# Peptides against a protein of PDB entry 3V4O: the designs that were tried, part 61

Target 1, 234 residues: chain A of PDB entry 3V4O
Amino acid sequence: DQPLAKDKVALLIGNMNYREHPKLKAPLVDVYELTNLLRQLDFKVVSLLDLTEYEMRNAVDEFLLLLDKGVYGLLYYAGHGYENFGNSFMVPVDAPNPYRSENCLCVQNILKLMQEKETGLNVFLLDMCRKRNDYDDTIPILDALKVTANIVFGYATCQGAEAFEIQHSGLANGIFMKFLKDRLLEDKKITVLLDEVAEDMGKCHLTKGKQALEIRSSLSEKRALTDPIQGTEY

## One batch from the design tools (peptide; made by RFdiffusion4, then SolubleMPNN)

Design b2_p14_4_s1 (from b2_p14_4, 10 letters changed)
Fold by OpenDDE base, seed 2:
Structure b2_p14_4_s1 (fold): chain B 234 residues (1-234), chain A 14 residues (1-14)
Amino acid sequence: as target 1 above (234 residues)
Amino acid sequence: GYITYPSSTAQVSE
């Protein structure tokens, strides 16, 4: 009864050195630590830092080429972002100020393309702000998503809220990764795992009332990041 | 720059 993945592929993007926006620090450490963790889970990982719009679009295209029927796909993003009308936008480092949807990558569009690959699992971990961008009045017309029941969104923060990084001397994790990294290797259904991460964040005095994890999922099977790859022995 | 891990092998590029 153990679910199997045909393969496991992850794309990790950390944008910190923005040209026209405040620079960030946490994505550097977060991407490196998550890379090592996902490698332990036998993911094929592509980790990229400080991507321009052109580079981000190319990275997503290459990521999609690695997806196929039954493949576990994980997209992690740490950087600036916004959410308009339920659509999440990742901001490239060369985005203008102010940025608009045409300058950014829409996560829901990526999900639509992932569904076309008939993946076994689609996981999005978005460590970005989710505040409304008032400078972007475009209402994107997105194609309706298929009913695949294999989608998990882990939003580092609540809708309309900001995501934060820990203010310590030197390099430190973002708030989301601080708690995620402690549980990521657990053999649990991914939604259960994220729920426990949410509880950990809620118990922490530093994050209580400031940042909360939001889980949005349509996952009908007990799939975990620890699921073995088909045809392999573990 | 980027780091890629095709399977268990690491590759670093600028």
Scores: peptide ipSAE 0.019, ipTM 0.500, DockQ to the pose 0.026
Fold by OpenDDE base, seed 4:
Structure b2_p14_4_s1 (fold): chain B 234 residues (1-234), chain A 14 residues (1-14)
Amino acid sequence: as target 1 above (234 residues)
Amino acid sequence: GYITYPSSTAQVSE
């Protein structure tokens, strides 16, 4: 009983050249490599770098237009971010210092909109810090999520912790992508795949005790990124 | 900038 995707669509965002915040390097390489991998998995991929708030919101809107019933949707983000009250916020490159929720994109809001599209699978891979933003006292009121049992979050770091880049003179992967790329093409349930990535990260001396992958999922079916597209690959 | 894969050919605009 092989699950089928109506289509597979991914939006990859890598923010590096922040105007008012420390510049990053890893998102460039990570987005490029992930793009190639997802293409091999027959995803339709839109990869964008260094997006302003306006551009990010537009990108998400366009991404949502590509989603439909049964479609696999994957959102990858690499950049600055924070987490307040269980809500993940992606920081655009033109965000002020300090940034607040109104300057950022809330991942859970995007998830809500994806659910409205009746997607077959919703995967979020968030390579960002998850520390609380003390400069943002806003308590967001979010719409309740539907119970779709098709949601997977892969956080590059644990709650309340930071995500790190490997200090290198040249371009190098972030820690999360370093391990994810080695397993992403495996034909396994996405949660199982991420669990293996987590183990790999835990065994590495560079990440042990520093950064740990967190998997948060409500996935009742054996859905994999390798699942064939209905009417084409099966 | 962006890289998009609407087909087998990669399109890059950075």
Scores: peptide ipSAE 0.017, ipTM 0.507, DockQ to the pose 0.027
Fold by OpenDDE base, seed 1:
Structure b2_p14_4_s1 (fold): chain B 234 residues (1-234), chain A 14 residues (1-14)
Amino acid sequence: as target 1 above (234 residues)
Amino acid sequence: GYITYPSSTAQVSE
């Protein structure tokens, strides 16, 4: 039997105009394009740009309020970030220089909260650099995650590596979104879909040896972003 | 071509 979603909710955050850090370009287009695609998949999408720490935390809180038993939750982030001790941190636009974990949002903490909502699927698409922040020596003490077998991480780049965008005549996508957008609407298990995106990225001459998609998942069911919402006829 | 995202590694403010 095909898995069903109680609902499908996505929060997309693109941070570009940092106050104390280098500005980015790609998140604008990436968020916009992903928004349109996810809406075609009947996601309820909240897309926000250039969020302060306060605004990001509020957005996440509101996102969590939309989650419930069986709901598909998707969090997309494009912006500055870092990874320390296996924990991913999203950097708000008003983060100080240098920033520390207390200034940032920990993705794994959000995941923990999503699990408490008994979601049907938790997808994180993180389009950010994953270099270690040497100015933050804090070791996060996180609560143990539940064994829900419904978690998918799509990292735009490998651990410790940087993310890129491909420059064209106009506005350019980040590399991750460039390939993701071509397959996102496919009716495939999300991990299979991302694996194909990874292969596409690997075949690109511009990104070969420079950026590789990393998929980290614990997904025991064939769940896809195309899964129908309960009570909805297609 | 491609453009590298600026490093997300925190730096000491000048």
Scores: peptide ipSAE 0.028, ipTM 0.627, DockQ to the pose 0.156; fails the geometry check
Fold by OpenDDE base, seed 3:
Structure b2_p14_4_s1 (fold): chain B 234 residues (1-234), chain A 14 residues (1-14)
Amino acid sequence: as target 1 above (234 residues)
Amino acid sequence: GYITYPSSTAQVSE
């Protein structure tokens, strides 16, 4: 009855040093700490910082090559981003100002490609703003997603809102990772785990009414990041 | 204080 993963693969991207946009700080710490946590969960983790458009596309392509039937795939992104018409766009560090969809990577397109690999679980953790980009009025025509019931989106903020990092003298986590890191190793269904993170964010005086986690999921099985890899002892 | 992704700064007291 215990769900098993064929393998567990994660791609973590943290963009901070933008050429034409404000620089960020938290992605450095967030990617580092998430890398450590996911490796404790036996994920094969590729962590990259400050990727250009070309590098991001290559990283995603390589990530997709590691996916196969039954594999757990996790994509984490921290950086600038926007959401137009329900589509999430990750902004590379060399994106122009203003940036448009052609300069960015569409998360939903990545999901489509992950579904083609018949993955066992698709998790997206997106630590970016979800405000509309008024400089991009293109309505993308995307292929319909398959009904796989194995998709989890953790948006660091609600639709149309902003994501934040706390300003400290030194390095500190973004708001999302501040709470996520405390629960990520728990042996719980991933949607339940994220729901608890959402509650923690809501109870904290620093984040209450400021930033709220949104969970969007279609997950019909009790799958957790702690699920063992098939063929291994547990 | 907070820094946004994308950016503005919102000051919050700790």
Scores: peptide ipSAE 0.030, ipTM 0.551, DockQ to the pose 0.323; fails the geometry check

Design b2_p14_4_s2 (from b2_p14_4, 8 letters changed)
Fold by OpenDDE base, seed 1:
Structure b2_p14_4_s2 (fold): chain B 234 residues (1-234), chain A 14 residues (1-14)
Amino acid sequence: as target 1 above (234 residues)
Amino acid sequence: GYTTYPSSMGEISE
């Protein structure tokens, strides 16, 4: 039997106009394109750009309010970030230089809160760097996650590495979105879909040896972004 | 170009 979603909700955040850090370009295009694709998949999409810490926290809170039992939740982030001790931190545009964990949003904390909503699927697409932030020596103490077997992480880059955007005669996609957008509408298990994206990205000569997609998942069911919403006829 | 800024997104010129 095909899995069904109670609903499908996505929060897309693209931070590019940082106050104290290098400005980015790709998040604008990436968020826009992903928004259109997810809407074609019947996601309810909230797309936001250039969020301060306060705004990001509020956006996440509002996103969580839309989640409930059986709902598919997808969080996409494009911007600066770092990873310390296996925890991913999204950097708001008003983050100080240097930034610390207290200035940023921890993805794993969001995941915990999503699990409490008894979601049907939790997907994180993180288009950010995963290098360690040496200016942050805080060791996060996180609550243990539940064993829900419905978690998928798509990291634009591998642990300890950087993610990149393409600079070509104006605005262009980041490397991750460049390949993700070509397959996102496919009716495949999300981990299979991302694996194919990883293979496509691996063929890119621009990022060979520089950036590779990492998929981290605990997904025991064949859930896809194309899964129909309960009560909806197609 | 390649960005060396710590923990930041890099750029690759095509």
Scores: peptide ipSAE 0.035, ipTM 0.655, DockQ to the pose 0.785; fails the geometry check
Fold by OpenDDE base, seed 3:
Structure b2_p14_4_s2 (fold): chain B 234 residues (1-234), chain A 14 residues (1-14)
Amino acid sequence: as target 1 above (234 residues)
Amino acid sequence: GYTTYPSSMGEISE
């Protein structure tokens, strides 16, 4: 009864060197380490840094081309972002100040497109701020999502809050990746795995009362990142 | 994975 993936594909985006917004540091290390971990899980991984709007849209398009029925799709994003009306927006490095939805990529739109590919699992790991963007007063009308029961969101921070980096002179992980990397290889249902990461974050004095992981999921099957690819032996 | 579009490529693995 072991769940199987037709294939496993991941797109990792880390935006740091923004033109009109504060620069970040953690995405560099976070993307690198996550790439290594996902490789060990037999994911096909595309990892990109400092993408413009055009490049981000192209990357997503290419990612979607790799998806098909039963494929596990994982999207990781580290960078600036915001959340309006429950919609998550990833901010490209060339976004203007202030940025609006037309300048950004909506995660829920990507999810919609992933569902059209009949993926076996859709995982979003979003390491970005989730504050309301007061400069964006538009209300996008999005297509209704299908009831696929294969969706997992791991938000590095709770709704309306900020995500943080470890402040050091050298390179260091963001808070989310600091804890995620210790458990990512475990053979557990992805929601259980993330729940344990949340507990680890909660026990750390550095993050207690400052940053908390939010898990939003509709996952009716015991799907894990460790699930074997169909046709392979493990 | 792979990509044919212009991007700031960090790493790719298959």
Scores: peptide ipSAE 0.011, ipTM 0.470, DockQ to the pose 0.028
Fold by OpenDDE base, seed 2:
Structure b2_p14_4_s2 (fold): chain B 234 residues (1-234), chain A 14 residues (1-14)
Amino acid sequence: as target 1 above (234 residues)
Amino acid sequence: GYTTYPSSMGEISE
């Protein structure tokens, strides 16, 4: 009864050196640590930093080419972002100030494309702010998503709220990754794992009333990041 | 303390 993945592929994007926006620090360490953890979970990991719009779109396209029926796909993003009308937008490092949807990558559009690949699991870990961008008045018309029951969103913060990184003298994780990294290797259903991360974050005095993990999922099977790859012996 | 930027990631001081 153990769920199996045909393959496991992850795309990790960390944007920190923005041209027209405040620079960030946490994505560097977060992407690095998450890369190592996912490799321990036998993910094929592509990790990229400081991507322009063109580079981000290319990276997503290449990521999609690696997806197929039964493949576990994980997209992690750390950087600036916003959410308008329930749609999450990742901001490239060369985005103008102010940025608009046409300058950014819509996560829900990526999900739609992932669903077309008939993946076994779609996991989005979004370490970005979710506040509305008042400079973007565009209402995106998105195609209806398929009912695949294999989708998990881990939002580093609540809807309409901000995400934070720790101000430290040295390199430090963002708040989300600080707690995620401690549990990521656990053999648990991914939604259960994230729920435990949420509880850990809730115990942190630094984030009380400021940042809380939101889990949005439609996952009908007990799928975990630790699930073995089909045809392999572990 | 902490600092924020609209529609961007903020910073929290330990």
Scores: peptide ipSAE 0.029, ipTM 0.640, DockQ to the pose 0.824
Fold by OpenDDE base, seed 4:
Structure b2_p14_4_s2 (fold): chain B 234 residues (1-234), chain A 14 residues (1-14)
Amino acid sequence: as target 1 above (234 residues)
Amino acid sequence: GYTTYPSSMGEISE
């Protein structure tokens, strides 16, 4: 009784070279490595770096066009971000200082649109800070989500906290990807897989007490990133 | 140690 995906599509966004905010390093390596891993899992992967607001919105639109009934959709984001009122906002590289919700992309809005596509699985891996943006007083009015029981959020950090990258002279992974990459290819329910990543990350002396993986899910089926695509033999 | 930026990703020193 193996769950099947109609197709598997991933959009990976790594923002590093911000115009009005501190530059990052980890997203470059993280996106590259995750791209390779997801392709091994037979995902169709679109990987993009340093996107402006306009480019990010276009990328999401194109990503949504690839989604359909039963398709596994995965969105990965590494960059600056914030969380206000339970809504996650991804910050484009051309965002002003300070940025506000109108300058950013709301993850929950993307989820809503993914649900409209009747996807088989919706996975969000968000490697960004989740602290409140005090410069944004906007209370977004979002449409209610459907009850699809196929949603998984992997937050690189807990609510209200910051995500970190290792200070290195060269290129290095962020903390989240450092541990995620070691388990991503395992044939396990995605929530179980992320739980194991959380345990591994929790043992890291660098992030103990500073950063912890949070898993938020409503996944009623044993779906894994390794699930085969319908009509394809592996 | 680590450095932070409000609502942005920080850096951790090894």
Scores: peptide ipSAE 0.030, ipTM 0.629, DockQ to the pose 0.845

Design b2_p14_4_s3 (from b2_p14_4, 9 letters changed)
Fold by OpenDDE base, seed 4:
Structure b2_p14_4_s3 (fold): chain B 234 residues (1-234), chain A 14 residues (1-14)
Amino acid sequence: as target 1 above (234 residues)
Amino acid sequence: GYETYPSSMGKISE
């Protein structure tokens, strides 16, 4: 009854050195920390920083090429972002000011493409703001998603809210990664794991009333990031 | 204090 992954692949993107927008700090540390943790979980990890629109689209395309039937796919993004009409948009470092959907990558479109690969698990960890972008009045028409029951979204913040990074003289984790990194290696269903992270974040006096983790999932099997890869020693 | 990962509004701190 133990779920098995045919393979485990992760794409981690951290955008911080924006050309036309305020620079960030946390994505550097967060991508680094998550990379090390996911590699301990036997993920094949591609970690990239400060991607232009062109580079981001290429990275996603290459990531999709690594996906196949039964493969666990994880996409992590830390950077500027927004959410319009339930669609999450990741902002490349060369995005104009103001940016619009045509300048950004839509996470739900990526999910659609991942579903076409018949993956075993699709995990999205989005460490970005989810506020409405009033400068983008476009209503995108997205392709319908399949019913795969293997989807997990971990939003660093609530819908319509902002995500935060701790102001330090040096480098420090964002709020989401600060708590995620403490539990990521636990052998638990991914939704249960994220729920515990949410509780930890909720107990933090610094984030009360400011930032809360949101979990959105359709996961019908007890799948964990610790699930072993088929054909390997466990 | 915190700095946000804002949308088009730019980075702000609390």
Scores: peptide ipSAE 0.035, ipTM 0.668, DockQ to the pose 0.352; fails the geometry check
Fold by OpenDDE base, seed 3:
Structure b2_p14_4_s3 (fold): chain B 234 residues (1-234), chain A 14 residues (1-14)
Amino acid sequence: as target 1 above (234 residues)
Amino acid sequence: GYETYPSSMGKISE
């Protein structure tokens, strides 16, 4: 009765050192800490920093090769981004200024490809801004998604809003990871876990009225990141 | 076998 994963695979991307855009700091620490946590959850984790468009696309391709029927796939991104018409775009470090959709990776396209793999769970953790990019008027034409009821989006911020880094001397987490890392290892349905993270962030004076977590999910089964891998008994 | 890498020109070591 316990949900099982055929395997668990995660791709973590942290972009900081942009060529034509403001540099970030938090993705370094966030990717590092999330990597360690997901490994404790028996995820196969590929973590990459400061990827160009070409490198990001290759990383996604390699990630998809590790996915198969029943596999849990998790994509984490920390960096610049935007959202147009409900589509999330991850910005590579070599993106021009201004950037357009053709320069970026569309998360929903990745989701479609993950669905084709018949994954058991698709989790997207997007630590990026979600503001409209006024320099991009392209309306993405995406194929209709399958109804797989195994999709979870964790947006670090609300639609149209910004995501923030903790303002400390030295290296520090982004706001999203600050709260996520405290609960990620909990044996709970992933949507419940993220909901608790949302509450934690909402109670924090630093983030109240500034940044709020948004959860968008179609998850019909009680799937957790702690779900054991099939064939492995602990 | 998985590690965190800086920019790796799209290459991933397994």
Scores: peptide ipSAE 0.021, ipTM 0.506, DockQ to the pose 0.028
Fold by OpenDDE base, seed 5:
Structure b2_p14_4_s3 (fold): chain B 234 residues (1-234), chain A 14 residues (1-14)
Amino acid sequence: as target 1 above (234 residues)
Amino acid sequence: GYETYPSSMGKISE
C-alpha cells in the first residue's frame, strides 16, 4: 500500500536583504540546499529570494495555481516573521518598520487556499521567529479550516521563541536547515522524519535551551516526501 | 553568543 501523489510542488522563499530590518545570511544557503534536495525527490520547485510584498503574494498565487486534488504542496520560508494569536506571518523585504499584518503574508490564509485545492498533503516549513509582534494589535478572523487531516507544520522554533542563524566567517545554514537537510531524503512519514530532526536539533549544544523544533500536524495517512508521483516510473 | 531582533530572526555565534 504505497501512497501516491498526483504531483509534488514546492515554493521556497528566502528573504535576507530587508530594507528596514536587520539583514540575514542563512536563507541564501538554506533555499539553495533545500532546492537541490526537493528536486531529488521529484518536486517541482520554485525558489525565490528577497521578495517584496507584491512579489510574495504573486509567488503564492502562482504556487496555488499548480495545486490540485491530490497534489503535495510544500511551502518553505526563511526570513523574518512573527506569530500573533496562533497565526504565522512572513515578512517581505520591503516591509516597513514596524511591520503589521497588512504588510505580511499569513500562512494560515495560504493553508485555507490550499485546502480549497483539495491537496493531498500540505507541508509548511517555517524558519522564522514566532515571537509576538507588539506593534500589530490586529486580531485576525480567519475562516474555519476544513478537516482534511493532511497538514504538517514544521516550526523552526517553539511558540513565542526566536529562530537563529549561525554567525560564521563563511556561508552557513540556519539551525533548522542544518539538521533538516540530513534527513529530508529519508523514506519516512513526514511527521516521523521531522520528529527525528527535532531530536537531532535537541542534541546540539548551540541551541540547547534556545531553539527547539515544533511539529504541529493533523495527518491521518502515512505520507512521505518520497511518495511517488502517480503515473510515473521510478 | 547570539543576537535577537524583536519578532525577527536571531543570530547565533559558534
Scores: peptide ipSAE 0.032, ipTM 0.674, DockQ to the pose 0.861
Fold by OpenDDE base, seed 1:
Structure b2_p14_4_s3 (fold): chain B 234 residues (1-234), chain A 14 residues (1-14)
Amino acid sequence: as target 1 above (234 residues)
Amino acid sequence: GYETYPSSMGKISE
């Protein structure tokens, strides 16, 4: 039985031009390439660059409005970030220095809201550092998540570690996207696909011992990004 | 070379 998506919606955010933090380069090309790939997979893709806190929150709100029962939701983020107490925080371009949780968007909060939409699949691809933010001592109290068994996290790096972009000539992909883009169109369960990406990335000598893809999932169904949208003809 | 997407600890480039 082929799993079906009611629809497929993706929000891609790439933050590069930070006001109070070092600028980044890779999110530009990463968002662009991922956009093209996801559109080939019949995702409705909203791609945004350099969002302020206000704009990021609005983008997430609009993204959530597009979600419904059975819809595949994918959130991709490339930019500065941190992880405190298992919670991932995306940093807007206008975040102060230092930034705290109140200045950032918590991914787990977004997940909670996605679950309320009864989505068919929730995929988070987080291309950001996951180091502890020592300037944020806030312990977030989050609502308990539902047991939906449809959650997949693809972290560009392991907990407590950094994510990298390769600089050769001009613009280049981050390490995560460099390998993800080669496999994203494969008709495989998303966790299997990411596992293969992890193996490919593990062969990169530039980040050996520095960056490793982490897959965190509770996906009980064989769902793939290539799953057809119900009611469509292929 | 490579650059990090750092947390609050700052950007590192190599």
Scores: peptide ipSAE 0.030, ipTM 0.652, DockQ to the pose 0.345; fails the geometry check

